# Ledger of designs, part 53: peptides against a protein of PDB entry 4N3Y

Target 1, 83 residues: chain A of PDB entry 4N3Y
Amino acid sequence: ETRDQVKKLQLMLRQANDQLEKTMKDKQELEDFIKQSSEDSSHQISALVLRAQASEILLEELQQGLSQAKRDVQEQMAVLMQS

## One batch from the design tools (peptide; made by RFdiffusion4, then SolubleMPNN)

Design b2_p15_4_s2
Fold by OpenDDE base, seed 2:
Structure b2_p15_4_s2 (fold): chain B 83 residues (1-83), chain C 83 residues (1-83), chain A 15 residues (1-15)
Amino acid sequence: as target 1 above (83 residues)
Amino acid sequence: as target 1 above (83 residues)
Amino acid sequence: SLRQQLQQFLEQVQQ
C-alpha cells in the first residue's frame, strides 16, 4: 500500500535528517575541541620555551662566573706563594 | 672565601643545567603529545565527515523516494476515481 | 537549518 510506504519514507527521512544533524554537530564539536586544545598547548609550550631560554642564559652566566672564580683563586694562590 | 664561592657556583651550574634539561624534555613531550593528539582527532573527524556525507546521500535518496511515492499515490487515486 | 529545510520539504510533498 503506497500510503503506508509514503509514511514509512517520511519517517526514514526524519530519522536520516536527525542522524545527519547529529553527525555534523559532533564533527563541529571535535573541531572546536582540537582548536581549543591546540591553543592551550601552544601557550604552555611558549611558556616552557621561555623558561628554557632563561635557564640557558643562566647557564652561560654561571659558566662565565665559574671560570672567573677559578682564575681568581689561582691568582690569589700565586700571590700567597710569593709572599 | 673564593674556594667556597667556586664550589657554590659549580653547584648552581649543575642545578641550572638540570633545570634546563628538564624543561627541554617537558617541552618536547608536550609537542609530541600535541602531534599525536591531533593525528588521533584528525582520523576521528575524517570518519565523522564520511558518516555525515553518507547521511546526506541517504537524505537525497529518501527525498526522491518520497516524491515518487507521493506521485504514485496520486496516480493510483486518479485511476480509482475514473473506474 | 537542515531540520527546517526538511520540514519545508515535507510540507511541499504534502501539498
Scores: peptide ipSAE 0.067, ipTM 0.434, DockQ to the pose 0.008
Fold by OpenDDE base, seed 1:
Structure b2_p15_4_s2 (fold): chain B 83 residues (1-83), chain C 83 residues (1-83), chain A 15 residues (1-15)
Amino acid sequence: as target 1 above (83 residues)
Amino acid sequence: as target 1 above (83 residues)
Amino acid sequence: SLRQQLQQFLEQVQQ
């Protein structure tokens, strides 16, 4: 009986270890996925931020140009009214 | 001797089970983290995309305005030269 | 699910 009990426990131990190994592998894969995903997301977000910044600068330049153009038009109209 | 072996195996089995449970918990937490992180990142990226799109539209409008302003200036200068 | 499988396995081991 004791002998059989030993055999049973040994088998269960092996099975437990197998499951443990499998679960550890799964965990590792998830960790790797998280790492990769985080890096990808961070890079993508950074790229979008830079793009947004570039657009903002261009917007400012265009706004300045538009304002200047309006001033020029007003000045010329004033001259026209005087002539 | 066999009795002691049984006790040893029982202890090892309990330890293996404990480790298995812990590892499973860790895995679950990682899964939850991945899910949440993915959702957050996706939303953030989407928001940035929308912002970029809005800026692009505004850029186009400003460009059109600038072009129109230039045309108006040129027209007024032409009139001025005639008067 | 793996969680369910683990639960079943643990119950089996405890028998």
Scores: peptide ipSAE 0.111, ipTM 0.405, DockQ to the pose 0.005; fails the geometry check
Fold by OpenDDE base, seed 5:
Structure b2_p15_4_s2 (fold): chain B 83 residues (1-83), chain C 83 residues (1-83), chain A 15 residues (1-15)
Amino acid sequence: as target 1 above (83 residues)
Amino acid sequence: as target 1 above (83 residues)
Amino acid sequence: SLRQQLQQFLEQVQQ
């Protein structure tokens, strides 16, 4: 009977729509999650990069200091040896 | 005493290097994590998109079917009323 | 690597 078929189709249509809506919502939530997670991670990475850069600068400064200290010691020894 | 200072600087240099290396490692690990996480999420999103699209197609088909069914019912009623 | 570079530097300093 056609009327019964119509009602059945109406129900199926509603169910399909609900499924579509749910799926779209889930997708959106996942995208939002990724965005947020990525932002958080990006900030953390940036902080770590800055920290690494600071360490690198320190290394360079210490290297220079070490080299200078070495030269100073050698100069002192030379003075002592020649006096 | 200069020699003591040199040794101190050497220690500091090593410590600085260790910190730098650690920081760089941490950064790399975080980047790798983000990459992996993003890939996983992207795949999931893609799957959900496809699912949503399938639902949308079903919706459209059901709508057409519903409309046709409605027309069929109306036609039947018209026939009965005019006979 | 950074560690290797630093080691080389330290060795140079110790010469």
Scores: peptide ipSAE 0.063, ipTM 0.425, DockQ to the pose 0.008
Fold by OpenDDE base, seed 3:
Structure b2_p15_4_s2 (fold): chain B 83 residues (1-83), chain C 83 residues (1-83), chain A 15 residues (1-15)
Amino acid sequence: as target 1 above (83 residues)
Amino acid sequence: as target 1 above (83 residues)
Amino acid sequence: SLRQQLQQFLEQVQQ
């Protein structure tokens, strides 16, 4: 029956429209996720880079301290041996 | 006492060296983490981009289907009205 | 954009 066919096609059209809307939503969500993920990663990496740089400075300071400490120990040992 | 001072400085030197080694390790781990995080994010984003592109193709197909369905419904309705 | 085009298409179909 033509009437039944029309009703069937109308239902199919609605279902297709629903699927289209859903897919559009999903695509948008994925794009948003990509953007947000990129931003979050960028921020995290930047923070970690800064932390690494701070550690580098600390390492340089410690190296200097160790060198000085070594010299001081050697000097004191020299005094000790002269006593 | 000079002897005690030397022993104290030797201990301090060992402690400083331990801290230096720890900090060097931490720095390396952070650098490795940054690298790995960047790679992981890149891979994830690439995968999501491909998924979004697939959805785009699906949307285009659905648009075509919806347009055709609409035409079909209208045609059937015309037949119905002529009956 | 495709998103805008699709939105317009959906609106047209629903009318």
Scores: peptide ipSAE 0.069, ipTM 0.474, DockQ to the pose 0.010; fails the geometry check

Design b2_p15_4_s3
Fold by OpenDDE base, seed 3:
Structure b2_p15_4_s3 (fold): chain B 83 residues (1-83), chain C 83 residues (1-83), chain A 15 residues (1-15)
Amino acid sequence: as target 1 above (83 residues)
Amino acid sequence: as target 1 above (83 residues)
Amino acid sequence: SLRQELQQLLEQVRQ
């Protein structure tokens, strides 16, 4: 029956339209999420890289300090033995 | 007093060593975190890109379906009017 | 490397 077929097709069209709108929304949300996630990760990694570099500088300073301290201790012990 | 100086320097050396070990650990943990974070983000973004591409394909299919459905409805309505 | 040098220094201090 043609009238029933028309009504069925109209329902299918409405359902397809609803799905299309939903899918368009989902796609946009995913694209936004990808963009935001990449930006957040980039900022976090950059900050951590800077922190690691600061730690490396500190390590170099500590290494120099340790070497100097060892030399100073040995020198003072030599003086102590001679006194 | 030389003996007291030696003891003080030995303490300072131990403290410096402790700080050095701690800083080395912290630096390594940061480097590991950066590596892990970048890998996790890369995997997540790749997965989301694929999902977005799948959604795009679905959207194209839905658009084609909507156009066809509209044409079919119009054709059936024309038949109905002539009956 | 820096890590190797630091490790060597740590071993020297521990002796």
Scores: peptide ipSAE 0.047, ipTM 0.475, DockQ to the pose 0.009
Fold by OpenDDE base, seed 2:
Structure b2_p15_4_s3 (fold): chain B 83 residues (1-83), chain C 83 residues (1-83), chain A 15 residues (1-15)
Amino acid sequence: as target 1 above (83 residues)
Amino acid sequence: as target 1 above (83 residues)
Amino acid sequence: SLRQELQQLLEQVRQ
């Protein structure tokens, strides 16, 4: 009976619509998740980059200080040996 | 004593270097994590997009079918009323 | 919304 077919198709339409809406929602949630996760990680990386840069600066300063300290020791020893 | 200072600076240099290496490693791991996570999510989203598209096609087909079914019912009723 | 539009369509078909 055509009437029965109509009713069946109506049900199928509703079911398909529900599936579509669900799928679209899930997709959007995933996109939002990625966005948020990326932003969070980006902030962490930025912080770590700054930390690394600070360490690099410190290393350079310490290397220079060490070199200077070495020179100072050698100079002092030279003076002592000459006296 | 200068010698003591030298030794102290050497230690500080080593410590700073260790910190630098650790920080750089952590940064790289985070970048790798983001990359991997993004790829995984991208695949999921792609799958969901395809699913949504399939649902949309189904909806269109069902709508057309439903419309046709309605017309068929009406035509049948018209014939019956004329007999 | 899609749901609303489809509901309207269903109603129209039933009419």
Scores: peptide ipSAE 0.061, ipTM 0.427, DockQ to the pose 0.008
Fold by OpenDDE base, seed 5:
Structure b2_p15_4_s3 (fold): chain B 83 residues (1-83), chain C 83 residues (1-83), chain A 15 residues (1-15)
Amino acid sequence: as target 1 above (83 residues)
Amino acid sequence: as target 1 above (83 residues)
Amino acid sequence: SLRQELQQLLEQVRQ
């Protein structure tokens, strides 16, 4: 019967629509998750980059100090030998 | 004493280098994590998009079928009334 | 690499 077929099609249509909406919702939730996760990680990486840069500066300063200290020792030895 | 100062500076230099390397490693690990997570999510989202598109097509087909079924019922009624 | 450069520097200081 055509009438019964119409009712069946209506049900199927509703089911299909529900599935579509569910899928769209899931997609949106994932997109939101990705966005949030990416932002959080980006901030964390930025913080680590800054820390690395600070350590690099410290390392350079220490290297310079070490080199200077070495030269100072050598100079003292030279003075002793010349006296 | 200058000699002792040199030794101290050497230790500090090593410590600074270790810190720098640790920071760089941590950064790299985070970058790798982000990359992997992003790729995984991208694939998942793509799959959901495809599912949504499939559902949309089905919905459209069902709507068309429903409309046709409705017209068929109306036509049958018209025939009955005309007979 | 930074590690190698630092190692070289440390060795130079020890000499």
Scores: peptide ipSAE 0.057, ipTM 0.421, DockQ to the pose 0.008
Fold by OpenDDE base, seed 4:
Structure b2_p15_4_s3 (fold): chain B 83 residues (1-83), chain C 83 residues (1-83), chain A 15 residues (1-15)
Amino acid sequence: as target 1 above (83 residues)
Amino acid sequence: as target 1 above (83 residues)
Amino acid sequence: SLRQELQQLLEQVRQ
C-alpha cells in the first residue's frame, strides 16, 4: 500500500535526521575541542617562553657576576703576592 | 687581611657557579618541556582533525541520504494524491 | 535550516 510506504519513509526520514543532528553535534564538539586545545597550548607555551626568557636574563647576570668575581680574585691575589 | 678576602671571594665564586649551573639546568628543562608540549599538541590536533574529517564524510553521506528520502517521500505522496 | 525544512516536509506528509 502506498500509504504504508509513505509512513515508512517518514520514519526513515526522521531517523536519518536524528543521525544527522547527532553527527553535526559530534563534529562541532570536535572542532571546539581542537580550537580550545590549540588556544590552551598557545597560552601555555607563551608563558613558558616568558619564564625561559627570565631565566636567560638571570643567567646573563650570573655570568657577569662570575666574571667580576674572577677579576676581583685576581686583583686581590696580585696585591697579596706583592705584599 | 688580603688572604681572607681572597678566600671569601673564592667561596662567592663557587656559590655563583653553583647557581649558574642550576639556572642553566632549569632553562634547559623549560626548553625541553616547551618542545615536548608543542609536539604532543601537534600530534593530538592532527588526530582530532582526522576524526573531524571522518565525521564530515559521514555528514555528507547522511545529507545525501536525506535528500534522497525527501525525494522518495514526495514521489510517494504524489502517487497517493492521484490514487 | 535543514532541520526546519525536514520538519516542514514531515508535517506536509502527515496532512
Scores: peptide ipSAE 0.067, ipTM 0.466, DockQ to the pose 0.044

Design b2_p15_4_s4
Fold by OpenDDE base, seed 2:
Parts: structure tokens; C-alpha cells; sequence
Structure b2_p15_4_s4 (fold): chain B 83 residues (1-83), chain C 83 residues (1-83), chain A 15 residues (1-15)
């Protein structure tokens, strides 16, 4: 009978609504998760970038120092050989 | 002596280089990780969006069906009351 | 909420 059909459809409507709400919630949670994880990773990457930059600066400084030290040694040797 | 200084700086240079390479590698790995995780999450979100859309369509269909069922019941009742 | 809205709709249809 139609009455039974109405009741069935009411149940199905409630079930569909529950599924819709659940799905929307899950989607939102996933979006929040990816946002949070991206932000955390971004911060870590930024920290590593800074560290890499610091290392690069150190490399340049040490290279310069090494070159200078080499020149100093050569100069000292030249002086000693002249004596 | 200067010779010892040179050797020390050479060691420091090598150490700095190793750190630089390690840091750059770590940064790249993290960037790759975030890229991969973002892609995976994006696919999952897209799937959930489709599911939500399907649920929404179902809700609309069931709403229409419920309204029609109600009208059918009312019409049947009217006929019965006239007899 | 969606649940509340649909509940209201169900009640309206039932009436």
C-alpha cells in the first residue's frame, strides 16, 4: 500500500541524509588534515632551507679561508727560501 | 703553524660540505613527501566529493518521491471517502 | 543543520 511506501521512503530519506552528513564530515576532516599537514611540512622545509643557507655561507667562508691560508703558506715558504 | 691551520680548514670545509649536501637532500625528500601526500589526499577528497554528490542526488530523489507518495495517499483517501 | 532541515522537511511532507 501507499502508506507503506511512504514510510519506506521516509526511512530511505533519513538514511540518505545520514550518509550525506557523514560524507561531508569526512571530506571536511580530510581537507583539514591536508591543510594542517601541509602547514607543518612547510614550516619544516623553511627551517631546512635556512639551515642549508647557513651551510652555504659557511662553505663560502671556509673556501675563502682555505685559499687565504694556502697563500699565506706559500708566502712564508718564499721568505724562508730567500734567507 | 699555518700548515695545521690549512689542514683544519680543509677538514671543516669537508664537514660543511657534507652538512650542506645532507640538508639539501633532506629538504628535497620533505618536498617530495608533501607533494605525494597532497596528491593522495586530493584523490581521496575527490572521491568523497563524488560520494557526497551522489548522496545529495539521492536526497533530492527521495524527497520528490516522498512528496509524490503523500499526494497519492491523500488522493486514495479522498476516493474512499466519496464511496 | 542539514539533519534538522531534513527533519523539518519530513514533518512538512507528513502533514
Amino acid sequence: as target 1 above (83 residues)
Amino acid sequence: as target 1 above (83 residues)
Amino acid sequence: SLRQQLQQLLEQVQQ
Scores: peptide ipSAE 0.047, ipTM 0.413, DockQ to the pose 0.008; fails the geometry check
Fold by OpenDDE base, seed 4:
Structure b2_p15_4_s4 (fold): chain B 83 residues (1-83), chain C 83 residues (1-83), chain A 15 residues (1-15)
Amino acid sequence: as target 1 above (83 residues)
Amino acid sequence: as target 1 above (83 residues)
Amino acid sequence: SLRQQLQQLLEQVQQ
């Protein structure tokens, strides 16, 4: 009868609403996780970039120092040979 | 004497070169780590995005279903009251 | 919200 059909629809509506709420929660959690993961990765990468940049500066200094040292050695050797 | 100075410079050059090689290696490792970390994060985020999209589709279906169920319940209630 | 609207509907139908 119609009354029974109404009751069935009421139950279906309740069940659907429960599922909707669950799905909404799950979606929100996923979005939050994505956001957090992205932020964490961004920060970590930034820190590593800074560290790499520091190493690059040191590399440049070392290269310059080595070049100068090479020149100095060559010059001193020349002086030694002439003496 | 000049000879001793040359020997000192030679040692300094060797030491500097060793440090240069070490620094180059360290820099390369950092760059590789950054790259790998970025790729891993990208893949993970992509997977999560797909999962979130699936949830969104389900949400839309549920919303439509609930709206229809609401209409059906209202219609059946109206019929019941008239009978 | 949809949730609130559905809840209200359910309450009405249960009366």
Scores: peptide ipSAE 0.053, ipTM 0.460, DockQ to the pose 0.044; fails the geometry check
Fold by OpenDDE base, seed 3:
Structure b2_p15_4_s4 (fold): chain B 83 residues (1-83), chain C 83 residues (1-83), chain A 15 residues (1-15)
Amino acid sequence: as target 1 above (83 residues)
Amino acid sequence: as target 1 above (83 residues)
Amino acid sequence: SLRQQLQQLLEQVQQ
């Protein structure tokens, strides 16, 4: 019957609209998540890079310090052996 | 006393070496973390982009389906009114 | 290596 067909189509249309709305929301949320995730990662990586660079400077300073300390110890040993 | 000075320098040298080793380890761990984090983020983002694209296709299909359904309902209503 | 050299120096001093 035609009336029943119309009612069936109305139901299908409502269901399709609901699905469309849900899908639109989901897509937007994913896009927002991607954007936010990218920004967060970029900031975190930048901060860690700076920290690593600071550590590199410290390493260079320590290496120089160790070289000097080695020389100082050797010199003091020479003095000790002379006494 | 010279001997005491040597012992002091030995201690300082050991401490410096310990710090150097620790700093080297820390730097390497940070570099590894940055690398891993970047790779993980890249993979995650790529996956989410593909998902979003799939959703976009679905949205387009649903929109077309809704348009067709609307036309079908209108046509059936016209038939109903003629009866 | 630096570490090896330093270790040798330490052992020498402790002798």
Scores: peptide ipSAE 0.049, ipTM 0.452, DockQ to the pose 0.044
Fold by OpenDDE base, seed 1:
Structure b2_p15_4_s4 (fold): chain B 83 residues (1-83), chain C 83 residues (1-83), chain A 15 residues (1-15)
Amino acid sequence: as target 1 above (83 residues)
Amino acid sequence: as target 1 above (83 residues)
Amino acid sequence: SLRQQLQQLLEQVQQ
């Protein structure tokens, strides 16, 4: 009967819409998660990069200081050998 | 007419199903993206952490070397003043 | 999957 078919289709349409709404909600939550996670990762990576850069600069400074200290020691030893 | 209503509902159901399928596909793509992005971020962060740790160790070694070099210079100067 | 289930139901109703 056509009447029964109408009722069946109405029910199926409601079910489809309910599932669609749920799926759309889930999708939105994932989008929000991606956005938040991306921001967090970006900030963490940037912080680590800055720390690494600072360490590299300090390393270069210490290397220069160590090299200079070695030269100073060598110079003093030379003076000592001369006297 | 009931017949026309049946046809209308059939069309609406098809549309709902099509939209649901599209939304589900989009959701799956987001899930895949999240998984891949999370793995990539984790690896990148871990690599940066290891690099930072290596730099810190090297910094400490250089600091110790510099301090020792300074002590050596001071000792040699003391010897020089004694002779 | 729900997608497949809906498709099957749709086909049944259309017959």
Scores: peptide ipSAE 0.132, ipTM 0.416, DockQ to the pose 0.004

Design b2_p15_5_s1 (from b2_p15_5, 8 letters changed)
Fold by OpenDDE base, seed 1:
Structure b2_p15_5_s1 (fold): chain B 83 residues (1-83), chain C 83 residues (1-83), chain A 15 residues (1-15)
Amino acid sequence: as target 1 above (83 residues)
Amino acid sequence: as target 1 above (83 residues)
Amino acid sequence: SVLQPLEEFEERLQA
């Protein structure tokens, strides 16, 4: 009868709404996770890039120092051989 | 009347199911996005870490070379002054 | 890339 159909549909509607609510909650959590994960990786990547850049600068300085030291040694060797 | 209630509930049920389907699809897309994004960042981070480590090793080698060069210069200066 | 010139530099110094 129609009355039984109404009750059945009401139950189905409640079930559908419950599942919808759960799914919406899960979706929201995923969105939050994506946002947080993106921020975390962005910061980590930035830090690693800065570290790499600092290392490169230091390498350049060491390279300059090493080149200068090599020149100084060569100069002193020349002086020594002329003495 | 009960008949009108049945029709109303059927409409509401269809609407709820439509929204549920859409939300489930959105959730699935977010899951896929998270998976892909995670893999991409993981690879990028690993690459940056390797690069940083390689740079550090090279820095150590350069420091050793610089120290040796400094010692060599000092030795040659001593020899020069004794000549 | 950045490491390559430094590696070449080391090789030249040790040669």
Scores: peptide ipSAE 0.019, ipTM 0.361, DockQ to the pose 0.081
Fold by OpenDDE base, seed 5:
Structure b2_p15_5_s1 (fold): chain B 83 residues (1-83), chain C 83 residues (1-83), chain A 15 residues (1-15)
Amino acid sequence: as target 1 above (83 residues)
Amino acid sequence: as target 1 above (83 residues)
Amino acid sequence: SVLQPLEEFEERLQA
């Protein structure tokens, strides 16, 4: 009968709403996780990039130093040979 | 009357189910995004770490080279002075 | 980190 149908539908509606609330909560938790994870990853990547850049600069400086040192040795040797 | 109430509840139930389906879809999309983002970040971080390590190794090698070059210059000068 | 020692090394080379 109609009365029984109403009661059944009311139950189903409550169940649907409960499930909806749960799903919305889960979604929110995932959003929060994404946000935090993204920020953490971004910071870590940025730090690594900066460190890599610093290393590259130092490598270039060291290469220049080595080249100059080699030239200095050669020049000193040449001067001594000419004297 | 009861008949009108049944019809109203049926509508509300359909609306709730539609919203539930939408929310579940959104949740799934976030899960997929998290998975992909996590994998991408992990790969990028790993690559940067490896590159940083390679740079560190090279820096140590260059530092050793510079130190040796300096010593060689000093030794050559000393030898020349002693001769 | 190798950067700090290398920076100090460079300073010593320039001294």
Scores: peptide ipSAE 0.022, ipTM 0.356, DockQ to the pose 0.082
Fold by OpenDDE base, seed 3:
Structure b2_p15_5_s1 (fold): chain B 83 residues (1-83), chain C 83 residues (1-83), chain A 15 residues (1-15)
Amino acid sequence: as target 1 above (83 residues)
Amino acid sequence: as target 1 above (83 residues)
Amino acid sequence: SVLQPLEEFEERLQA
């Protein structure tokens, strides 16, 4: 019966439209998430790279300090051995 | 007193060495974290991009389906109006 | 190891 067919098709159309809207929203949310996630990660990585560089400088300073301290200890030991 | 000076310097040297080791470890952990974080984010983003593409295909299919359904409804309505 | 010379030195000091 045609009337029933029309009503059925109308319902199907509304359901499909709802699904379309939902899918469009989902796609947009995914795009936004990807963009935001990428930016956040990039910033975090950059910050941590800078931190690592700072640590590297500290390491070099400590190495120099330890070398000097070692020499100082050796010199003091030499003095003790002479006394 | 030289003996006391030597002992003091020995302690300072050990403390500095401990700090050096710790800093070296921290640097390595940061590098590892950056590498892992970058890889994880890259993989996640790639996966979500593919998902978004799949959704886009679905959207196109739904649009086509809705267009056809609309035409079908219109045709059925025309039949009803003729009866 | 970067610390090896220092470690060896400390061992000698403690001997």
Scores: peptide ipSAE 0.072, ipTM 0.479, DockQ to the pose 0.008
Fold by OpenDDE base, seed 2:
Structure b2_p15_5_s1 (fold): chain B 83 residues (1-83), chain C 83 residues (1-83), chain A 15 residues (1-15)
Amino acid sequence: as target 1 above (83 residues)
Amino acid sequence: as target 1 above (83 residues)
Amino acid sequence: SVLQPLEEFEERLQA
């Protein structure tokens, strides 16, 4: 019966619409999650990069200081040997 | 005493180096995590997009069918009224 | 919205 077919199609249409809406919401939520997660991690990575750069600078300074200290010891030893 | 200063600087240098290495590893691990997480989510989003597209096509087909069914009912009613 | 035409269609069917 055609009337019954119409009602069946109406139900199918509503079901399909609900599924479409749900799928679109799920997609959007996932995209939002990716965006937020990426931003948070990006900030953390940037902070770690800065920390690494600071450590690198410290290492350079310490290496310079160590080299100078070594030279100072050598000079003192030379003077001592001449005494 | 200069010798003691040298030894102190050597210790500081080793400590700084260890910190630098750790920081760089942490950064790399985070970048790898971001990459993997992003890829996984991207695949899921793509699958959801395809599902949404399929639902959209279904809706179009159902709308067409429903419109036709409605017309069929109207035609049957018209014939019935003429009897 | 992808759903808007469908919602309008349903409204027309019920009118």
Scores: peptide ipSAE 0.085, ipTM 0.453, DockQ to the pose 0.009

